# Ledger of designs, part 204: peptides against a protein of PDB entry 3V4O

Target 1, 234 residues: chain A of PDB entry 3V4O
Amino acid sequence: DQPLAKDKVALLIGNMNYREHPKLKAPLVDVYELTNLLRQLDFKVVSLLDLTEYEMRNAVDEFLLLLDKGVYGLLYYAGHGYENFGNSFMVPVDAPNPYRSENCLCVQNILKLMQEKETGLNVFLLDMCRKRNDYDDTIPILDALKVTANIVFGYATCQGAEAFEIQHSGLANGIFMKFLKDRLLEDKKITVLLDEVAEDMGKCHLTKGKQALEIRSSLSEKRALTDPIQGTEY

## One batch from the design tools (peptide; made by RFdiffusion4, then SolubleMPNN)

Design b2_p28_4_s4 (from b2_p28_4, 16 letters changed)
Fold by OpenDDE base, seed 2:
Structure b2_p28_4_s4 (fold): chain B 234 residues (1-234), chain A 28 residues (1-28)
Amino acid sequence: as target 1 above (234 residues)
Amino acid sequence: SEEEELEKKREEALKKGLIWDPNNATLK
């Protein structure tokens, strides 16, 4: 029995031109290429670059409005970030230095809101550093997540590690996107797909021992990004 | 119904056309 999506919606955020933090380059190409790929998968894609805190919050709100029961939701983020006490934080371009959780967007909070929409699948692809922010000792109090068994996290790097960019003379992908884009269109369970991406990254001399994809999932159904939208034929 | 209202909101949001634009890729 093939799982079906009510709809498929993705929000892609690439932050590069930070005001108070090192600038990045890879998110530009990564967001662009991922946008095109997801559209081929019939995702409705909202793609944005260099968002302030205000803009990011608005983007997430708009994204949530697109979600509904059975909808596949995908959030991709490329930029600065950190992880404190099991919570992932996306850093807006206008975040102060140092930044705190109140200046950033908590991914787990977004997940909670997505669960309230009764989505069919929640995918987070986070291409950001996951080091602890020593300047933020705040422990966010989040409500317990529902047991929906439809959650997939793809962390471009392990906890406490950094995400790397491929250095070339011109524009190039980040390490994560370099391998993800080659497999994204495959008709496979999303966790299986990401596992293969992880293996590809592990075989690369550029990333061996430096960067590894971490997958955290609670996905009880064989759901894929290629799943047809309900009421349509593919 | 609540479900109908949610669907309406989705449709309205989709009509906003928030898609990739290389020349204007930031939310204003």
Scores: peptide ipSAE 0.020, ipTM 0.456, DockQ to the pose 0.018
Fold by OpenDDE base, seed 1:
Structure b2_p28_4_s4 (fold): chain B 234 residues (1-234), chain A 28 residues (1-28)
Amino acid sequence: as target 1 above (234 residues)
Amino acid sequence: SEEEELEKKREEALKKGLIWDPNNATLK
């Protein structure tokens, strides 16, 4: 009765060195540490930093190529972003100021494409600001998502809020990754795992009243990142 | 078939592998 993954694939993107926006630091360490953790979970991991719009779109295309029926897909993004009309937009490093939807990648659109691959699990971990972009009034027209009951969103912040970096000497994690990395290897349903991360964040003085993890899911099965790949016994 | 072609492409992509780079993961 143990859920099995046909394969496990992850795309990790960390954007820091923006051309026309404030530079970030946390994504470097966050992507690195998450890469190592996911590889321990037998994920095939593609990790990229400082991607232009063109490069991000290509990376997503290559990521989608690795997906297939029953495959676990995980997308992690750390960088600037915004949320309009319930859609999350990842901002490439070469995005103009102000940026608009045509300059960015829509997460929900990627989800749609993942659903077309009939993936077994779709996990999105978004460590970005979720404020509305007042300079973008375009309403994205997306096809209706399929009802797959295998979707999990982990938003590092609540809707309309900002993501923060830990004040530390040298290179340090973002706040979200600080708590996520402590639990990521646990053999638990992914929504339960994220819920515990949320509780940990809530107990921290650094995040109290400032940043809270939001979980949105329709996961109807006990799927975990630790689930074995078909044909492999653990 | 189209499905077989897609699977073949997927397998080929996986065989390439990736190596971590401080700036970017690159193909082997």
Scores: peptide ipSAE 0.019, ipTM 0.497, DockQ to the pose 0.017
Fold by OpenDDE base, seed 3:
Structure b2_p28_4_s4 (fold): chain B 234 residues (1-234), chain A 28 residues (1-28)
Amino acid sequence: as target 1 above (234 residues)
Amino acid sequence: SEEEELEKKREEALKKGLIWDPNNATLK
């Protein structure tokens, strides 16, 4: 009765050293921690830091090549970003100031391409700023997404809020990863797991009122990151 | 078949070393 994954593939991107925008620190250790955890879950993981626009697009293309029917795909991004008119944009390190949609990668476009691969599960974990970019009023015209009922979005910040990063002398996890790592290995439906992470964040006095997790999902099956992979394909 | 071709592409991509090993590689 337990769902099976044909394979499990993850792309993790952490952008920190921006050329024309404030630098970040947390993505380094967050990507590292998440990589180790996902490997324990038998994910095939591509992890990259400080990607230019060109490099990010190439990374996404390579990631998409790993996807196929029934494959679990997970995209994690930590860095600057914004959301305009329901579209989320990841900001490359070489983005100009101000940046516009043409300089960034649209998450919904990536989702569209993932759906074309007939994946078994699509998980997006976005630890980024989600303020509206007032310098970009362009509305991307996207094709209608298919109704696949296998999509989960985890936004580490509420819409309109910036990601909160605690400044430390050493390497420390961001707020989202701090709580996510404690539950990521649990054998639970991914939406249930994320909901519990959200509750943990809300109960902690250090994060209450500072950062929250927003979950958007359309998942009709009890899919978990712990779902076993069928057969040996590689 | 189309499905077989896609599978080959996946295998080739995996062999490119895109899988990061924390013990043997840097993040970038």
Scores: peptide ipSAE 0.017, ipTM 0.501, DockQ to the pose 0.017; fails the geometry check
Fold by OpenDDE base, seed 5:
Structure b2_p28_4_s4 (fold): chain B 234 residues (1-234), chain A 28 residues (1-28)
Amino acid sequence: as target 1 above (234 residues)
Amino acid sequence: SEEEELEKKREEALKKGLIWDPNNATLK
């Protein structure tokens, strides 16, 4: 009855020191905090900072090699980004100004590849700008996604929160991570957990009307980040 | 088998230090 994970693997990317774009600070602390939390959940974690396009693509490729049937995969990204026509793009630190899709990594493309691995759970936590990029009018043509009912997206924007947190503390979390870290260890279905995070953000006077968490999911099973790994004793 | 090949790749990644042990995880 208890859902089991064959393994649990996470890739965390925090981009801050952009060459041609505004520098960020929050990703450093956020990646660090999330790393420690996921370790407590027995995730195998790869945490990387300030990745070039080549390095990001390589990291994703290596991450995909770790996925297999029943494995829980989690991708976290904090940095600059954009969203065009329903596709989310992560921006490497060496991206030109303006950047285009060929300079960035498409999240939905990564999802497609994860589905091919028959993973048990796919979680994407994206703390990035979701504004449209008017300099990129291309529409990626992706193969139709499989109906796997094991996908969870958590969308948060760091644009407004970054400036706020930097002003108060140089080592402060981003707004999203501030609330996420309080609940991440709870033994709850991941969508329920994120929904509670969204509620917490909505109740906070600091974020009310400024930042919201959007959740998109197709999760038919009660999967939690706390689910035990197959073969382990608890 | 395909499963065996995937497991080998996972082991190689671990050896390369890409994946942190829960007790030794750090940032790169």
Scores: peptide ipSAE 0.022, ipTM 0.443, DockQ to the pose 0.017

Design b2_p28_5_s1 (from b2_p28_5, 11 letters changed)
Fold by OpenDDE base, seed 4:
Formats: structure tokens, sequence, C-alpha cells
Structure b2_p28_5_s1 (fold): chain B 234 residues (1-234), chain A 28 residues (1-28)
């Protein structure tokens, strides 16, 4: 039987106009393109740009209020970020230089809160660098995650590596979004879809040996972004 | 995310950094 979503909700955050860090260009276009695609997949999409720490936390809180049992939740982030000890940190536009974990949003903390909602699927698409932040020695004490078998991480890059944006013909895109957008509408298990995106990225000569998509999944069911919403006659 | 720079741009940046370091060493 085809898996059903109770609802489908996405939060998209693109941070580009940093106050104390290099400005980015791709998040604007990437969030826009992904918004249009997810709407075609019947997601309720909240798209936000250039969020402060306070605004990011509020956006996540509001996103969590839309999650419930069987709801598909998708979080996309494009911006500056880092990874320490397997924890992913999204950097707000008002983050100090250097930034620390206390100034950033921990993705694993968000995942914990999503699990409490008994969601049908949790997807994280993280278009950020995964280099260690040497200015942050904080080891976050995270509560143990539940075994929900409904989690998918799509990292734009591998651990310890950078995620790149490119400028072509006046438009800037993240390398990850460049390839993701071509497959996102395919009716495939989300991990299979991301694996195909990884293969496409692997053919890119520009980022060969510099950036590679990483999939981290605990997904026991054949769930796709194309899965119908319960109670909708398709 | 970071901007993907060409090898030529990366080379120029490196040469400029090396120049700045040499200038600092001369002032020291």
Amino acid sequence: as target 1 above (234 residues)
Amino acid sequence: MVELKSEEELKKEKEEEERKEREKEKLA
C-alpha cells in the first residue's frame, strides 16, 4: 500500500546577508526554486530569508506547531554552517564572529522535537559547510533520539568539507540545489532520489574531490515526497 | 556555503596573501 502523509509541511531558510560573515548569493535562488517544487508536491511551504537567531528560533517553533502524527516535515537550510562532533549548526545572519553553538541552531535538537510530534517523515536538506568550527569547543549534550525509523538527512557535502555555490550567467545556485531540483519531483523513495542526486553531483567536474552529497538515513518505509495526503482524492 | 572560486582566482588570492605576508615581514 502507498504510504500516506497526514499533511506535508516544509520550512525553508536561506541566509545570505550576514552581518559579520561573508555574504552569500545562492540561498535566495535556492529557496525560491525549492519552494516552487515543494508546492507542486502539495507541501505547505514557509520560506524565509536572512533570519536572525531570534527569528530562526521562532520560525522553527512555528514549524513544529504544524507537525503532528503522520505529518511529513521537511527542513531546508542554505547558508553558513558548521559541524562539530556530528552536530550540525545553522548560522543566523546576526551571528558574531567567531560564532559558537550558543549563537546557532542545532539541527539535531530540532530533530528531537520533530520526533516528539510523531511525524511520518523527517527530512533535513542541509546546504551548508560541514567543517569543524575551531572556535567552538562546546560539546552539546543532546538527549537520546527515539528509534522512529523515519529520518533522512541530505547533506550537500561530506563531513569536514565545504558546500559550494556557483555563479553562472548572473544567477547563483548551490551545487546541491542545482542537481536536487532536477529530481525532486520524481516518485521515488526519498533516499533513492537523493542517491541519484549524489550520482549526478559526482559527475560535476567543478566540485570533484571538493564536495560530495552525503545521505544519512534511518528510513524503514518506502516514503517519498510525492506521497499523497490522507483524505485527498487524487 | 562558500563561493566556488576558479583555480586562477585561488592562485591570485594565494599570491596576494603571500605578498601581504612578505610586506609584514619587511615592516617587522
Scores: peptide ipSAE 0.382, ipTM 0.742, DockQ to the pose 0.724
Fold by OpenDDE base, seed 2:
Parts: sequence; C-alpha cells; structure tokens
Structure b2_p28_5_s1 (fold): chain B 234 residues (1-234), chain A 28 residues (1-28)
Amino acid sequence: as target 1 above (234 residues)
Amino acid sequence: MVELKSEEELKKEKEEEERKEREKEKLA
C-alpha cells in the first residue's frame, strides 16, 4: 500500500555570511534549488538564510509547531558544522571563533523533539563538514531516542570529512546538492534515492577520496518524498 | 562546507605554510 503523509513540511537553512568564519557561497543556490524541488513535491517549505543562533532556534521551534502525527518533516542545512561523538552541530552565522556546542544547534536534539510529534518521517539533509571540533570537549548527554523506525540522515560527507562547494560560471553549488537535485523528484524510497545520489557523487572526480555521502537510517517503511498527502485526490 | 580548491592551489598553500613555519623557526 502507498504510504501517505498527513502533511509534508520542510525547513531549509542556508548559512553563508558568517561573522567569524569563512564565508560560503553555495548555501544560497542550494536552498533555492531545494526549495523549488520540495515545493514540486507538495512540501510546505520554509527557507531561511544567514540565521543567528537565536533565529535558528526560533526557526526550529516554528518548524516543530507545524509537525504532528504522520507529518513528514525534512530539515535541510547548508553551512558550517561539526560532529562530536556522533552529534551533528549546525553553526549559526553569529557563532564565535572557536564555536562550541552551546553556540550551535544539535541536530539530534531536534530529532528528539520531532519524535515527540509522532511524525511519519524524519529526514535530515546535512550539507556541512563533519570534522571534530577540538575546541569543544563537551559530551552532550542526549536523551535516548525513541524507536520510531522513521529516521533518515543524508550526510553530505562521511564522518571526520569535509563537505565541499564548487564554483561554476559564477554560481556556487554544494557537491551534495549538485547530485541530490537530479534525483530528488524520483518516486523511490528516500534511502534508495540517497543511495543513488551517493553513487553519482562517487563518480565525481573532483571529490573522489575527499567527500562521500553517508546515509544513516532506521526507516522500516517504503516512504518517499513523493508520497501523497492524505485527503488529496490525485 | 568549504570551498573546493584545486590541487595546484592546495600545493601552493601548503608550500606557503611550510615557508612561514620555517621562518618562525629561524626567529625563535
């Protein structure tokens, strides 16, 4: 039977104009391209650029208010980030140098809150570096996640590695988005779709041995971003 | 994310860093 979403909601964050860190270019284009694609998939999309810590926290809170039982939630982030002890941290544009966990948003904390909403699907697309932050020795004590079997992480890179952006003809695009956009509209289980994106990225000579897509999932159902919204006559 | 640099650019940056380190060692 075709899985149904109660609704589909996405929060897209692109941070590029950092105060204390290198400026990025790709997040602008990446957020724009992904916004257009997700709208074609009938997602309610909130797209935001260059968020401070306060604004990011507020955006996440507002996003969580749109989530409910059976809703598909997608969080996309493009920007600076790091990973410590398996926890992913999104870096706001006003983060100090060096940044620490208290200055950043922990993705796993967001996931916990999404699980409390009894969502139908939780997708995280994280286009950020996953290097360890040696300036942050804090071990976050995260509450145990529920076994919801509806979680998908698409990491633009593997653990301990960097995610890259490239410039072509004056436009910048993240390597992850470059390949993701070509497949995002496919009616496939989201993990299968991401696996195909991983293979496409693997053929890229520019990032061979430097960046590889990592998929982490507990998704037990054949859920796709193309899944229809309940009550919509197609 | 970070900007993807060419191998030539990366080599040049590395050579410049090594030069700066050697200069610091001579001043110490």
Scores: peptide ipSAE 0.358, ipTM 0.727, DockQ to the pose 0.658
Fold by OpenDDE base, seed 1:
Structure b2_p28_5_s1 (fold): chain B 234 residues (1-234), chain A 28 residues (1-28)
Amino acid sequence: as target 1 above (234 residues)
Amino acid sequence: MVELKSEEELKKEKEEEERKEREKEKLA
């Protein structure tokens, strides 16, 4: 039986106009391109740009309200970020310099809350750097995750590395989105799709030895972004 | 994310950092 989603909901956040950090260019185009693709996949897409800490927290809260049993949830983030002790932190545009975990949104905390909603699939696409923040020595005490076997992380880069944006012909894209967009509509298990994106990215001479896609998955079922929504008569 | 700089730009930045370090060492 083909897996069915009760619904498909995506939150896309692109932060570029930082107050106290270098400005980015790619998140605008990346969010736009991903929005169009996910809409073709029948996702309900909320796309937001340049969010403050307060706005990011509210956006996540509203996203969580749209999640329920069997719903496919996708969170995409493009911006500044860091990783401390395996925890990923998304940086709001109003974050101080230096920023700390208290100023940022922890992705693993969002995952925990998504698991409480009994979602059918949880996909995180994180187009951010994964370097350690040396100004934050806080070890987050995270509660143990439930064993839901439905989690997929697509990290734009490997642990301790940077995620890059490139400018070509006046348009800026993240390296991750550059390759992701070419395969996102394929009817494949999401982990297989991301593995193919990783191979395509690995052929990029510009980022060879600098950026590599990392896939972290506990997905035990064949789930795809193309999976139909339950009750939709095609 | 960070901007992907060319090898030439990275080399120039490194040379400038090395220059600044040498200038600091002269003032110390």
Scores: peptide ipSAE 0.374, ipTM 0.740, DockQ to the pose 0.665
Fold by OpenDDE base, seed 3:
Structure b2_p28_5_s1 (fold): chain B 234 residues (1-234), chain A 28 residues (1-28)
Amino acid sequence: as target 1 above (234 residues)
Amino acid sequence: MVELKSEEELKKEKEEEERKEREKEKLA
């Protein structure tokens, strides 16, 4: 039997206009393109740009309120970020220089809260750098995650590496979104879809040896972003 | 994310950084 979603909800965050860090260009277009694609997949999409720490925390809280048993939750982030000790941190636009974990949002904390909602699927698409922040020596003590076997991480880059944006003819896109958008509507298990995106990215001469998609998943069921919503007569 | 620069731009930046480092070393 085809898996069914109770509902499908996505939060998309694109941070560009940093106060104390280099400005980005791609998140605007990337959020827009992804919003349009996810709406075609019957996701309820909340898209936000240039969020402060307070606004990001509120957006995540509101997103979590929309999650419930069997709901598909997708979080996309495009912006500055870092990874310390396997924990991913999203950087708000008002973060100080240097930023620390206390100024940022930890993705693994969000995952924990999503697991408490008994979601049907948890997808994280993280278009940010994964370099260590040497100015933050804080080891986050995270509570142990539950074994839910419904988690997928799509990292735009490998651990310790950078995620790139490219500008062509006045338009800027993230390298990750450039390839993701071509396959996102395919009716495939989400991990299979991302693996194909990884192969497409691997053929890109511009980022060869600099950026590669990493998939981290514990997904025991054949779940796709195309899965129908329960109770919807199509 | 970071901006992807061309190989030519990266080469120029590296040459400028090396020049600045050499200038700092001369001032030290």
Scores: peptide ipSAE 0.388, ipTM 0.751, DockQ to the pose 0.649

Design b2_p28_5_s2 (from b2_p28_5, 10 letters changed)
Fold by OpenDDE base, seed 4:
Structure b2_p28_5_s2 (fold): chain B 234 residues (1-234), chain A 28 residues (1-28)
Amino acid sequence: as target 1 above (234 residues)
Amino acid sequence: MVELKSEEELEEERRAEEEEERRRRLAE
């Protein structure tokens, strides 16, 4: 029996033009490519580039307003980031150097808010580094997550590792997106899809031993990004 | 996300950093 989504909503954020940090190139292309693919999957996609902290928080708030019971929510982020104590922090373009948790958006906090919406699926695709930020000694106090069994994290890299972008023929692309885009339209359980992406990425000689996709999920149902929207003909 | 540099680029960057460090030491 085919699972149905009440709706499908995605927020894509690509930060590249940092004020106090190295400039990136891939987020522009990555967000663009992912936008096109998700739209083919009938996602309502909001794509934003180079967001300040204020703008990022507003974007997340607006995204959350679109979520409701049974809605598929997907958050994609490409940019600078870090991970402390298992918490992922997305870095706004106006973040100071060094940045701290109070300057960044905590993904797990967003997840908590998504769970309150009783979403059908929560997907996080985080194309950022997961190295510890030694300049941030803050221990995050996060609310306990509910057991919703509908959470999927696709980390572009392993804990403590970096996520890379490559430049070929004038175009920059994240390693994660390079492989994700080839499979994203497949009608497969999202965790299975990501596992295949992980295998493809694992064959990349450029990032062997440097970057590997990590999947963290609590998904008890066969949900796919291709799942039809309820009330639509399929 | 960070730029993936070739080993050659990394070596060049390392050499540049070493040279800069030498210059700093000489300026002290």
Scores: peptide ipSAE 0.376, ipTM 0.736, DockQ to the pose 0.729
Fold by OpenDDE base, seed 2:
Structure b2_p28_5_s2 (fold): chain B 234 residues (1-234), chain A 28 residues (1-28)
Amino acid sequence: as target 1 above (234 residues)
Amino acid sequence: MVELKSEEELEEERRAEEEEERRRRLAE
């Protein structure tokens, strides 16, 4: 049977104007393009730019309020980030230099909260670096995640590697979004879609040996971003 | 994410850093 979503909700965060860190260019365009695409997929999209820690936490809280049993939740982040001990941290624009985990939002904590909502699908698209933050020695003690078999991570880069933005003809895009946008509307299982994006990205000579898409999934059902919303006629 | 720089740009940055370090040493 065709999987159905109770609803589809996305939170898109693009941080570029950092106070104490290098400014980025791509998140602006990336969030814009992804917003338009997800709206075509009937997602309810909240798109936010340049969030402080306080604003990011509030945005996540509001996002979680929209999630419920069977809802498809998608979190996209473009900005600075790091990965320590398998935990992904999104860096707010007002984060100090150096930043620590207490200044950042842990993606795995968000995932835990999403699981509590009994969502139908949890998709994380993380366009950030995955290098270790040597200034943060905190080892988070996280509760064990539930086995929900509905989680998909699309990492813009490999563990321990950087994610890049490029400027072409005056337009700056993340490498990940450059290829994702061409396939996002395809009616395919989300992991299959991302795998194709990975292949497309792999053909890019600019980032060969520097950046590669990593897919981490426990998704056991054929769920797609194109799945219809329950009770909606198409 | 970070800006993707060309090898030429990276080399220029490296040279600039080396020059700055040299200047610091001379100022000491």
Scores: peptide ipSAE 0.363, ipTM 0.731, DockQ to the pose 0.726
Fold by OpenDDE base, seed 1:
Structure b2_p28_5_s2 (fold): chain B 234 residues (1-234), chain A 28 residues (1-28)
Amino acid sequence: as target 1 above (234 residues)
Amino acid sequence: MVELKSEEELEEERRAEEEEERRRRLAE
């Protein structure tokens, strides 16, 4: 039987106008394009740009309030980030230089909170670098995750690598979004969809050997972003 | 994310870093 979502909610964050770090260009367009696509998929989308630490935390809190049992939750982030000890950190625009974990939002913490909401699907699309932050020696002690078998990570790049943005025809896109947008509306299991995106990205000569999509999934069911919302016509 | 730079730009940055490192070593 086709899985049904109780609801579909997405939080999209694009940080580009950093105060103490290099400015980015792609997040603006990436968030816009993804917003349009997810709305076509009947997601309730909250899209925010250039969030401070305080604003990011508030946005995540509000996002979590929209989650409930059986709800599909999607978090997209485009901006600066880093990964220490397997933990992904999103960097707010007002983060100091250097930034540390206390200045950033840990994705795994958000995941834990999403699990507490008994969501039907948890999708993370992280368009950020995954290099280690040498200025942060903090080892996060995270609570154990539940075995929900409904988690999908789409990392724009592999561990220890960078995620890139490119400028083409006057528009800047992240490499990840460049390929993701072409397939996002396909009625396929999300991991299959991302795998196809990975293959498409792998053919990009500009980032060959520099950026590769990584999929991390515990998804045990055939769930897609196209799955209908319960009680709706499909 | 970071801006995708050309190989030439990357090489220039590498050389600049090497020069800075050399300068630092000479100052010690």
Scores: peptide ipSAE 0.364, ipTM 0.732, DockQ to the pose 0.631
Fold by OpenDDE base, seed 5:
Structure b2_p28_5_s2 (fold): chain B 234 residues (1-234), chain A 28 residues (1-28)
Amino acid sequence: as target 1 above (234 residues)
Amino acid sequence: MVELKSEEELEEERRAEEEEERRRRLAE
């Protein structure tokens, strides 16, 4: 039987206009393009740009309220970020320099909260750097995750590496989104889809040896972003 | 996310950083 989603909800965050950090360009376009694609996939999409810490936390809270048993949840982030000890941190636009974990949102904490909602699928698409923040020595005490076998991480880059944006003829995209957008509408298991994106990215000479997509998944079922919503005859 | 720079630009930035570090050392 084809997996069914009770609903499909996505939160897209693009941070560009940082106060104390270099400004970015790609998140604007990336969020816009992804929004359009996910809406075609019948996702309820909330897209937000240039969020402060307070606003990001509120957005995540509101996103979580939309999640329930069997709901597909997708979180996309484009902006500055870092990874310490396997924990991914999204950096708000008002983060100080240097920023620390208390100034940022931990993705794994969000995942934990999503698991509590008994979601059908949890997808994280993180277009941010994964370099260690040497100014943050905090080891987050994370509660053990449940075994839900429905988690997919698409990291724009590998551990310890940077994620890049490119500007071509006035249009800026993240390298990740450049390739993701071409395949996102395909009716394939999400991990298979991302694997194909990884191969496409691997052919990019600009980022060869500098950026590589990493897929981390515990998805035990053939679930796709194209899966129909329950009760809707699509 | 960071801007993709050319190798030449990266080398220039590296040299600038090295020079700044050298200046800091000399000021100590």
Scores: peptide ipSAE 0.369, ipTM 0.740, DockQ to the pose 0.640

